# Designs tried in a protein design run: peptides against a protein of PDB entry 9GMZ. Part 194

Target 1, 343 residues: chain A of PDB entry 9GMZ
Amino acid sequence: TGFPLELLTRPATERLAYFENYTVAHPRLKEVYEILMRTIAEPAGASFIFVYGASGVGKTTLRLRVEQKLTELALPKLESDRARVPVVGIEAIAPESRYFNWKEYYTRALITLEEPLIDHKFDYGVRGISRDNFGKINVESKVVAPALRRALENALIHRHPDVFFVDEAQHFGKVASGYKLQDQLDCLKSLANMTGILHCLLGTYELLTFRNLSGQLSRRSVDIHFRRYCADSPEDVQAFKSVLLTFQQHLPLAETPNLVDHWEYFYERTLGCIGTLKDWLKRVLSDALDREATTITLKDLQKRALSVAQCQKMFKEIQEGERQLSETEADVQNLRSALGLGA

## One batch from the design tools (peptide; made by RFdiffusion4, then SolubleMPNN)

Design b2_p21_1_s1 (from b2_p21_1, 9 letters changed)
Fold by OpenDDE base, seed 1:
Structure b2_p21_1_s1 (fold): chain B 343 residues (1-343), chain A 21 residues (1-21)
Amino acid sequence: as target 1 above (343 residues)
Amino acid sequence: SELIEELLANLDSVFDTVLEL
C-alpha cells in the first residue's frame, strides 16, 4: 500500500500534485465530516453551522471535500434544474483596514455563486452587474455594498444552495469594538434569514466570540468542534502515528522515509494539526524533488519546520480556545447542577 | 433518512485511505 510506483518516472510537478491531492481520512476529519453532512441534510431549523478549531487542523480540507461531495450528488438533478447551485464556498479575507470590506465579500460571493458553467442567465436587479462573453460576473466600481447585498440575496434565493460556506470566518471578528462585531453578525443573520440558506462558518477559535455575543444565533446554530490530536490521549497518539505512516507511504520518493520513528518531533512542530503536518511535508517534498533526492532526512524536515517560537504562539492560541470550550462545558454542568439535574 | 445515507455513503470516494498501525 503506497503511491503508484510509476510516479517515480513522472515530472516533479506530477509527483507533488499527487501528494497535494492525497487526503488522509484521519478519525477527526471523518467524524466532523459526518456531523457536518448530517447537519446540512437535516438542519432542523438551524440557520448557521459553526466549525471551529486550531489553525491548520484541516477545516479548508473538510470544506472542499463537502463541496465536492454535495456537487457530485447534485449533478444528476442539475441536468433538470439548471438554475440550482448545490453549494457555494468562499474564503473570508482579512481586511487591510480596521473594517470588514462587505463590498468585497458580496462581490466574491456573487462571482463564486454565478460561475460560468451556469447557462441560466440571472437578472440581479442591480445596475452595474454584468456578465462578460465568458459568463463571468463583472461588478462595476460604482456598485455600492447595499446593492451587492440585494444582488447576493436574490442570487442565493434563485440558485438555492443547500449550504453557503465561509472559510476563515474569524476575519469577520477583526473589529475593534464588540458593537461592530454584533452588527456584522446581525448582517450575516439577516442574509441567512432573507434567503433561507444555511450558512456554515469555518474558522479558528476566534469564532467562539461570535457564538457568545449572540444568544439568538446560539439558538439557531449548530456547533462543530474540529479537535486536534492530543499527546495525552493514547488513541489520539495512535491516530497521529497512523497519519504519519500513511503520509510516509504516499510520499512519491524512491526510498520510503521513516516518519513514524520521529512522531514526537512531528507532534512538537504541528501540535497535532494534520493540515500543518501535510503543509510541512509538502514543502519538504518539494525541496527533495527539486534536488532529485531519493528520500527525506531529518535535516530536510528541520529546514522546513515551524520555529519553536511559532509553535509556542500557536499553542497559546489553541490553549485559549480549548479553555473557552472547557469553560462552556463546565457552565453547562453548573447550569444542570443549579437546575437540580444530576450529573 | 435515505438522503443522509446517500450523503455518508462511500467515504472512501471522499477521502484517501488511512493505514492502521
Scores: peptide ipSAE 0.246, ipTM 0.823, DockQ to the pose 0.610
Fold by OpenDDE base, seed 3:
Structure b2_p21_1_s1 (fold): chain B 343 residues (1-343), chain A 21 residues (1-21)
Amino acid sequence: as target 1 above (343 residues)
Amino acid sequence: SELIEELLANLDSVFDTVLEL
């Protein structure tokens, strides 16, 4: 099965949107999705979920699909509870300054909690937070971060989401020299504890630094490793090739490109990260549609590929993260052996 | 739990099919 052939007569924007909305059910995505959904359903006293993995592995895709599913499941109950928001998801922004902007974070979180056309006017108890005539939250510049935090705490309690997602959460780690990353974690921990809302932090392997800094967070967190596909695993290579096969059949072009025969080149330039692969193919598809091309060529792929230098940098970051996890697994095994629990 | 089964139900509605080689 491939794309609907009718798309070949449609505008480039519709053809591109089809491919953008296509989400391959690849094994690692399904596995992480199942673990995440089970953990959201039964947190077992966890206050945090950490989803970590390579940049471009597909964490944002995972988040968006979980948000969609939780919303769909909540719809029948939302008719009776008009105050409830089933899920909230935000992206943490890289600070332009040496400091994480908590004021901006709280403002974005508040705006996102109110984006649903929720008829129920809630007073956040904070002067300088208002709703416009369209129900959108307006936060005056004079509102300080502690007041925005209280507003967010009240909003989260009132809306009672099953989970609060923070994507690109490694950006919380960008603290100025001399400030403790621990203080940022304690702030997040306090927000989760005060609201009773489960927080899911999605990010790169830089999130492992957060996990290791607080022995208290480790007791109240669930860790989910979103692995890339590895070229040294025959099963992972097969899964990666199957993803390429799927994408080649779902590129809305008159002639189906042979992506599978170029799997090694795709692997070299994505490091087994399916999000990176999809984004690359989107760029190449956009270029092909703009020139009304019947297919994509290796030359077209090469024009939009990550450079070898970018791949080398990304691979070094992955290897460091994978090493830290392997050391942690060895430490667990050593601890179990030392405790007399056996292997 | 019934909730977990409901949450995990219809994965095909959440994700598009992967073609196997």
Scores: peptide ipSAE 0.261, ipTM 0.824, DockQ to the pose 0.600
Fold by OpenDDE base, seed 4:
Structure b2_p21_1_s1 (fold): chain B 343 residues (1-343), chain A 21 residues (1-21)
Amino acid sequence: as target 1 above (343 residues)
Amino acid sequence: SELIEELLANLDSVFDTVLEL
């Protein structure tokens, strides 16, 4: 079944929103979702989950769907515990300076924890943090990062989320010195340890650098690789074509475009990343709806495609990440062999 | 655990179906 045909009579905004909210259960997303949900339910003493993969693979979509599911499952408990927040998700911002802005990070985390819908006023124990008349947190400029950290620790303990998500977490690593990166990881580790809250860091393959910084962090982390689809795998090509077929049937247009016949072009310009594919199709759909078009053409697709130069740059970054993981797998095999665990 | 089964239940509520070729 495709999109609801009634959408063809609806405003362009509703048609676009339908496609934006549509989330194909493609095999890699389902696999990572199952591993992530299982790890959140039974962390087995882990303090961190690292979810890494290519830019545009679908990590933000994964996060949002996990946040939705954890919220739905928590609803019966939230009726009895009105102070509880089931899940918290933030996006880490790239620092404008050579240093990660912890003050901004803690402020954003506090604002996200204290959604206006929570009637239960929490005292952060920190002067210069207040709520406005709309329930929005205001942090005075005089509040220092250590005070904001204490406020966040208290808020996380009181709200007791099952997981704390940090998207684009590679931005913690943008510090020019390995020493400063260690200090940042020690801060995150201390926050997780003091609150007892499981942290999930989602990001690019740059997150692999975090695994190697501390053997103590690695011992308390679970790693999840969100793989792209590879053209060298017949199964991955079939899965990618099935995603194209699904999106083709769920584009709310009067005439169904043939995306599947152009699968190689879609693969060339997405590198097997379903998030990149969906974002491309959203842009093309928006353009088509603005023109009141009945379908999308190859020219419409080409107009919104990433350039070959952009794809080459992205592919180089992916290959470097995949190489680092393959070396890690070889190191595991070498360790097993050295331990006398047969191949 | 019952919790894992509950967490993994109703994947159709979390994701839309993939059409298989």
Scores: peptide ipSAE 0.219, ipTM 0.810, DockQ to the pose 0.616
Fold by OpenDDE base, seed 2:
Structure b2_p21_1_s1 (fold): chain B 343 residues (1-343), chain A 21 residues (1-21)
Amino acid sequence: as target 1 above (343 residues)
Amino acid sequence: SELIEELLANLDSVFDTVLEL
C-alpha cells in the first residue's frame, strides 16, 4: 500500500508532513523496540537501560514510538491517577562549555515532566519554580542546580513515570579537565536510586565509555545494541532494500521513484542507518515539492547526499564502536571458558 | 506477563508499516 493519492492535490507542506510523520518498523527497530518494551515492563532491578548505536540508526524514532505506546497504554489509568505521567523523554544538550550543564538538564526534565495538561498541582519544595496561568513551568534564573535536582527527584517520585528517557546521552561524557566521568555517572545513579525511576540513556557508541567506567552501573543496567544494517549480511541487505521499497511507495509524488535499483548508493551514503536514509529522503522530497517535480532523480539524491568524507568519518566511528562490543563479547566467552562453563 | 503482552501488542498503533522479513 502506498501513500494516500489525495495527497497529490494537497499543499507541499502537507505532503512533506506526511512523509516526515511516516514510520516503518524495520526488523532492527522492531527487535530493539521489543527488547526495550520488555525491559521497561520487567526491569528486574535494573536502574538503567543503555541503548547505543550509530548516529542516525533510528534511536530517536525508537524513543518516540515507545513514548507513544506507553502513553496510549496509560490513558485508562491516567483518568483515575491525574498525578501520573506515564513516560518522560528529553534530549541531552551538548554543552557549549567543557562542563555538562546539569541546571539546564534538570530544568528541561522538569518542564517536560510537568506538562500544562497535568491538572494536579505539585509543590516542588523549591522557591523560584512556578506554574503560569497556562500550567507551564517557569524556573527562575536564581534557582541553583542542587535545588533543581531536588525538585526533579520530588516530581519524578510524584509523577512516577515507567521510564525516563535521555536521548543524546553521550553528552554526559563531556567533562572538563580534572573532573571524572564517574562523578556524572554517580549523579545519574543517585537520581535513579532516589526516585526509583528506570532511566533509559540513548546515544552513540560513546555510551560504551559510561558502561566501562562504572562497574556499579553495569550491575544495574541492561544494554541494548541498536545495530545498523550490514552489507555483508544477505538478510540485512534484504531488510535495507525493503525499507527503500517502502519509502519509495510513501513519497507523495506523482511518479514513484525507483530507489531500490540504487540501493548500493543509498547504503554507501547511509552506512545502513535508516534514520540517515529517511532524513536524506526528506531533504530531497522537500526540494522536489518546491520545484513541483513529479518524481525524484538520482541527480536530486546526489545534491543532498552526505559527502564521501562525512561517510568515511562516520564509518570509522561505527567501526570503533562495533570493535569495542566485539571485544566485550570475546571477553565474556574467554571468561566462560576460564570458568569451565564451556563455549 | 499480561503487561508484556499488552506492551508488545498492536505495533500498528505506533508504526504505519511493520516489516516482517
Scores: peptide ipSAE 0.429, ipTM 0.882, DockQ to the pose 0.679

Design b2_p21_1_s2 (from b2_p21_1, 11 letters changed)
Fold by OpenDDE base, seed 2:
Structure b2_p21_1_s2 (fold): chain B 343 residues (1-343), chain A 21 residues (1-21)
Amino acid sequence: as target 1 above (343 residues)
Amino acid sequence: SALIEEALANLDSYFDSILEL
């Protein structure tokens, strides 16, 4: 089924919002969603889940859908346990400085944990953290990072989310010269251990550096690779074409554009990343709605496409990440062979 | 909300429709 035809009579803002909120189900998203949901339900003593993949593969979409589903599954229990928050999701900010801003991280996490609808006033045990009349947390500038950490530990224990999501988690890897990335990992590990809350770190292939640096995290982590679609796989090409078909049916335009016939061009400029594709189509749709256009053309697409140079840079970063994973798989196989376990 | 259930039902039905192709 396509978009609701009534949208054609609605304001451009509503038409754009429809497309923005629309999620195409696609095989890789389903696969990773099912693995992630199962791992959250049955962590088997894991303290961390790593979800890594190309920029624009759809990790944020995955997170939002899991957050939504966990919230829905918790609703019947939340009526009896008003202190519980089912899920917490934050985005790690790229530090402007050479140091990751832990104070900002803890502050954002605390603000996200304090949903305004939670009537239960929690005392953080930290001076300079208050709640306003609207239930919003206010953190005074004088509150130091160690105090915010203790407040977050207490809040996570009290609210007991099924998972704590950190999107763009590769930003934890941005350490100044002389600080060990290990210290950042030990900080996260300590937070997970002290709270008993499962942490899910979503990010680029730069998260693989975290995996390799902490042999102790390796024993308490589940890895999920969110793969892009590959043009060398007939199944992946078919899935990518099916996504294009769905997007063309869900663009709220008077005339359905033919995206599928241009699948190679879409693949060239997205590298098989569905988030990159959606963002591109959103920009083109916005331009079309501003012009009151009945459809979108190849020329409209070309105007908002990533440059070949941008795609080449992104592809090099993807290939390096995919290579590191393939080497790890080969190393596991070599280790199994050397141990006499067979292939 | 009914919109969330509808969005999830649409996701599940859409996942099922893609797996049948």
Scores: peptide ipSAE 0.018, ipTM 0.468, DockQ to the pose 0.132; fails the geometry check
Fold by OpenDDE base, seed 5:
Structure b2_p21_1_s2 (fold): chain B 343 residues (1-343), chain A 21 residues (1-21)
Amino acid sequence: as target 1 above (343 residues)
Amino acid sequence: SALIEEALANLDSYFDSILEL
């Protein structure tokens, strides 16, 4: 099934919004979605879920789809418990400074938990946290990070989400001189333990450093590797071509572009990352709609493609992450063999 | 496999049903 043909008579903004909201289901997304949903339903004493993979693999899309599903499943309960928030999702900001800003993180988390639409207004008991005339939380500059943390702990306990999502969580790894990455992990552990709320950290392969630094996290964490599609796997190549076929059918243009015939060029410039592919096609679609073009050409694709230098940099970062995982898997197998547990 | 296509179609139909709400 393609896009609704009526979109061809609609404004460019509606045509673009359709494609932005469209999610291609693909084998890796489905696999990770099923594992993540099962882990949220049955955490088995886990306090953390780590979802790691290449930049642009589709982690944000995964998060948003899980948030939608958890919200849908919670709707019947939200009628009786108006204080409950089913899920909370935030993106960790890259610090402008050389260290992670916990004050900003706590402020953004509080603002997200306390949307104006929630009828039950919670009093944080913290001076300098107020609500504006629109019901939005305002945090005065004088409020210190420990007070914001206590406010967030109380809000998480009161709202009781099934999971707290943090996207781009590798930014927690940015520590100031003299601080240890362990102190950041202990801060996150303490927040999860004090609230009883399951935390899901989504990020790049830099998130693996968090797993390796804390043997205590490893016992209370579930790891999910969101893999890219690999060109050396015939199955992965077929899945990637199928995604291209689906995208070409869902581009709201008068003439269906042939993306599949250019699959090698798409693979070269996305490294098998479906999020990178979607973002590229979105930019190209926007340009085509602005020109009232009937289709997308190879020249239009080339104008918005990542440079070869950008792809080479991204590929080195991916190879280093995949290497670290492969070494860890080999170490686990070696440990099992040394313990007399068969391979 | 037909099961993957059916499960993908069910995911697409599910996502389409949420976008219509």
Scores: peptide ipSAE 0.013, ipTM 0.419, DockQ to the pose 0.076
Fold by OpenDDE base, seed 4:
Structure b2_p21_1_s2 (fold): chain B 343 residues (1-343), chain A 21 residues (1-21)
Amino acid sequence: as target 1 above (343 residues)
Amino acid sequence: SALIEEALANLDSYFDSILEL
C-alpha cells in the first residue's frame, strides 16, 4: 500500500517526516539485519561485529532498525530490570586533530547510555559527572579520559546492553600512524573485554584495515558485508527497481511520480546504494513540498542529483573496498587448499 | 533460540508489512 492519503491534506513538515521515517525493506537490508540480529543473540564468544559497506548503503538505517527491535524484545525484561538498557548506539565523530578524541567519545557514549527516561540515577563513581534537572549528563572539563572510561565501563556493566553500536567507526582509523591505530583498537578491545558488552562497529570499507591490525580482534570478530546492488546482477537490478517502486508509492505527493522508468539514472547517481537514493529523494521531496508541487519531475531530480564527478569518486572508493574483500575471499580459498580441505 | 526465531519472524512481519505497504 502507498502512503496514507490523508497526508496530502497535512503540512509539508508532516509529509516530509513521513518519508524520512519510512524505511523500504530490501533484500540486502533484510539479509544483513538477520545476520546481525542472530550474531547479537548468539555472539559465540565474539567481542566485535564489523558491518562494512559503501557510504550511503544504509548502515545507519540498519542500526536504527536493530536498535528498535532489540528495544521491543527487551521490553518485558525492562519491566523487571529498570536499570537495563537494551541497546546503545553512538556515531563516531571525525577528529579535528591527528588524534581520536577519546574524551569526547566516552562523554557521548555516557550521554547516550543515560537517556532521560531512566529514572534510576547510577553513580558513575567519578567526580565531575553530574545530571541536570532534565536528567542530561554533564561532564566537567577537568574530567580526564581515563576517568570517563571507568565511568563508561561501570555504566555499560550496570546497564548491560545486548550490543554497543558505533556508527561511522572508520573515524577511529583516521590516525597518521599504524601504531596509534593499534593502540585505539587495543583500547576498544579492552573496553569490550572489561564490560563483557558486544561492540558492533559500522562503517565504510576503511573498517577492513581494522581486521588486519590485530589477529586477536580477528579471532573474536564477526564480519558482515553490507553490499550495494550491482547493475551486472539481474536479481540486484530487480531488487533496485522494486525499491524505486516502493519509494514512488511512499512519496506523499498528489501525483505518483514514475521513478522506475528512470531506474538507470537513479542507479548511475546512487551506485546501487539505497541510503544515497533515499537521501536524494528526501531533498527532491522537500523542494517539491516547498513549491506546493503535485509531483516531482526529472528536472527536480537532476537539480538534487550528485554530480558525475562525485559519483566517479565514490565508485572508485567502492571498487577498492570490493577488491580488498575479493582478495580476502581468494586468501580463504588459498588457505583451504593449502590445508587440504579442497575447494 | 525461540527468541531469535521470534525476532526474525517479527522482522519478516515488519519487512512484509513495509513491503505490503
Scores: peptide ipSAE 0.014, ipTM 0.401, DockQ to the pose 0.409; fails the geometry check
Fold by OpenDDE base, seed 3:
Structure b2_p21_1_s2 (fold): chain B 343 residues (1-343), chain A 21 residues (1-21)
Amino acid sequence: as target 1 above (343 residues)
Amino acid sequence: SALIEEALANLDSYFDSILEL
């Protein structure tokens, strides 16, 4: 079914918000969602989940959907256990400096764990962490990173989330020259081990470099590849066209635009990444609503498309990531063959 | 909780979109 027709009489802000909140449940998202939910339910001694894929594949959408589902599943228990948080999700920030800001990371994680809806006040045992009159956590500038880490460890133990999500986790890999990326991994491992909380790191293919540096993580991590749609796969092309059809039906415009007939152009400018597609359509919809347009045209799409140069850069990054995975898969097959296990 | 209700509403939209594919 398409968008609610009543939206055509609503303000542009409500029409845009509808599309922003709308999620297409495409096959790759469903597959990764099912694997991720199963892995969270049964970690089997894993301390980490790595979800990697192209920028704009939809990793943030995946995270949000899993957070929502874990929250729903926890609701009956949250009535009895007011201290529990079912899930915690943060976005890792690109460091402004050559160094990952652990102080900011711990502060953001603490703030997220202390949603104002949690009636149960916890004392973090750290001076300079307080609650404001609205119940929000305030962290004084004098609080040092080791103290914030202890506060986060205590908070995670007390709140006991089923998973701790870190989106844009490739930003942990941005370490200054001379610091080992291994030290960052060891810090995260220590946090996961001390708290007993499963960590899910979502990121680009740059996360593979981070994963591969720690041979000890391989035994305690689950890997989930969030693939883009590939134009060389008929099934992937059909899925991509189906996504375009669904978006076409859910654009709150008086005249339904024909997106499907332009599928090759959409593919060229998104590389099969559904998040990139949604963001593009959102920008075009916003422009159309501002003009009170009845539909969107190819010219409207072209105005808000990524440039060919941007797409070429993104494609090169994707190809490098896909190559690294293919080499790893070949190495696994070679190892299995050498062990006499077969392919 | 308004956040939980918003989260649930967004889930329903996701599941509806899975069933339409």
Scores: peptide ipSAE 0.014, ipTM 0.377, DockQ to the pose 0.204

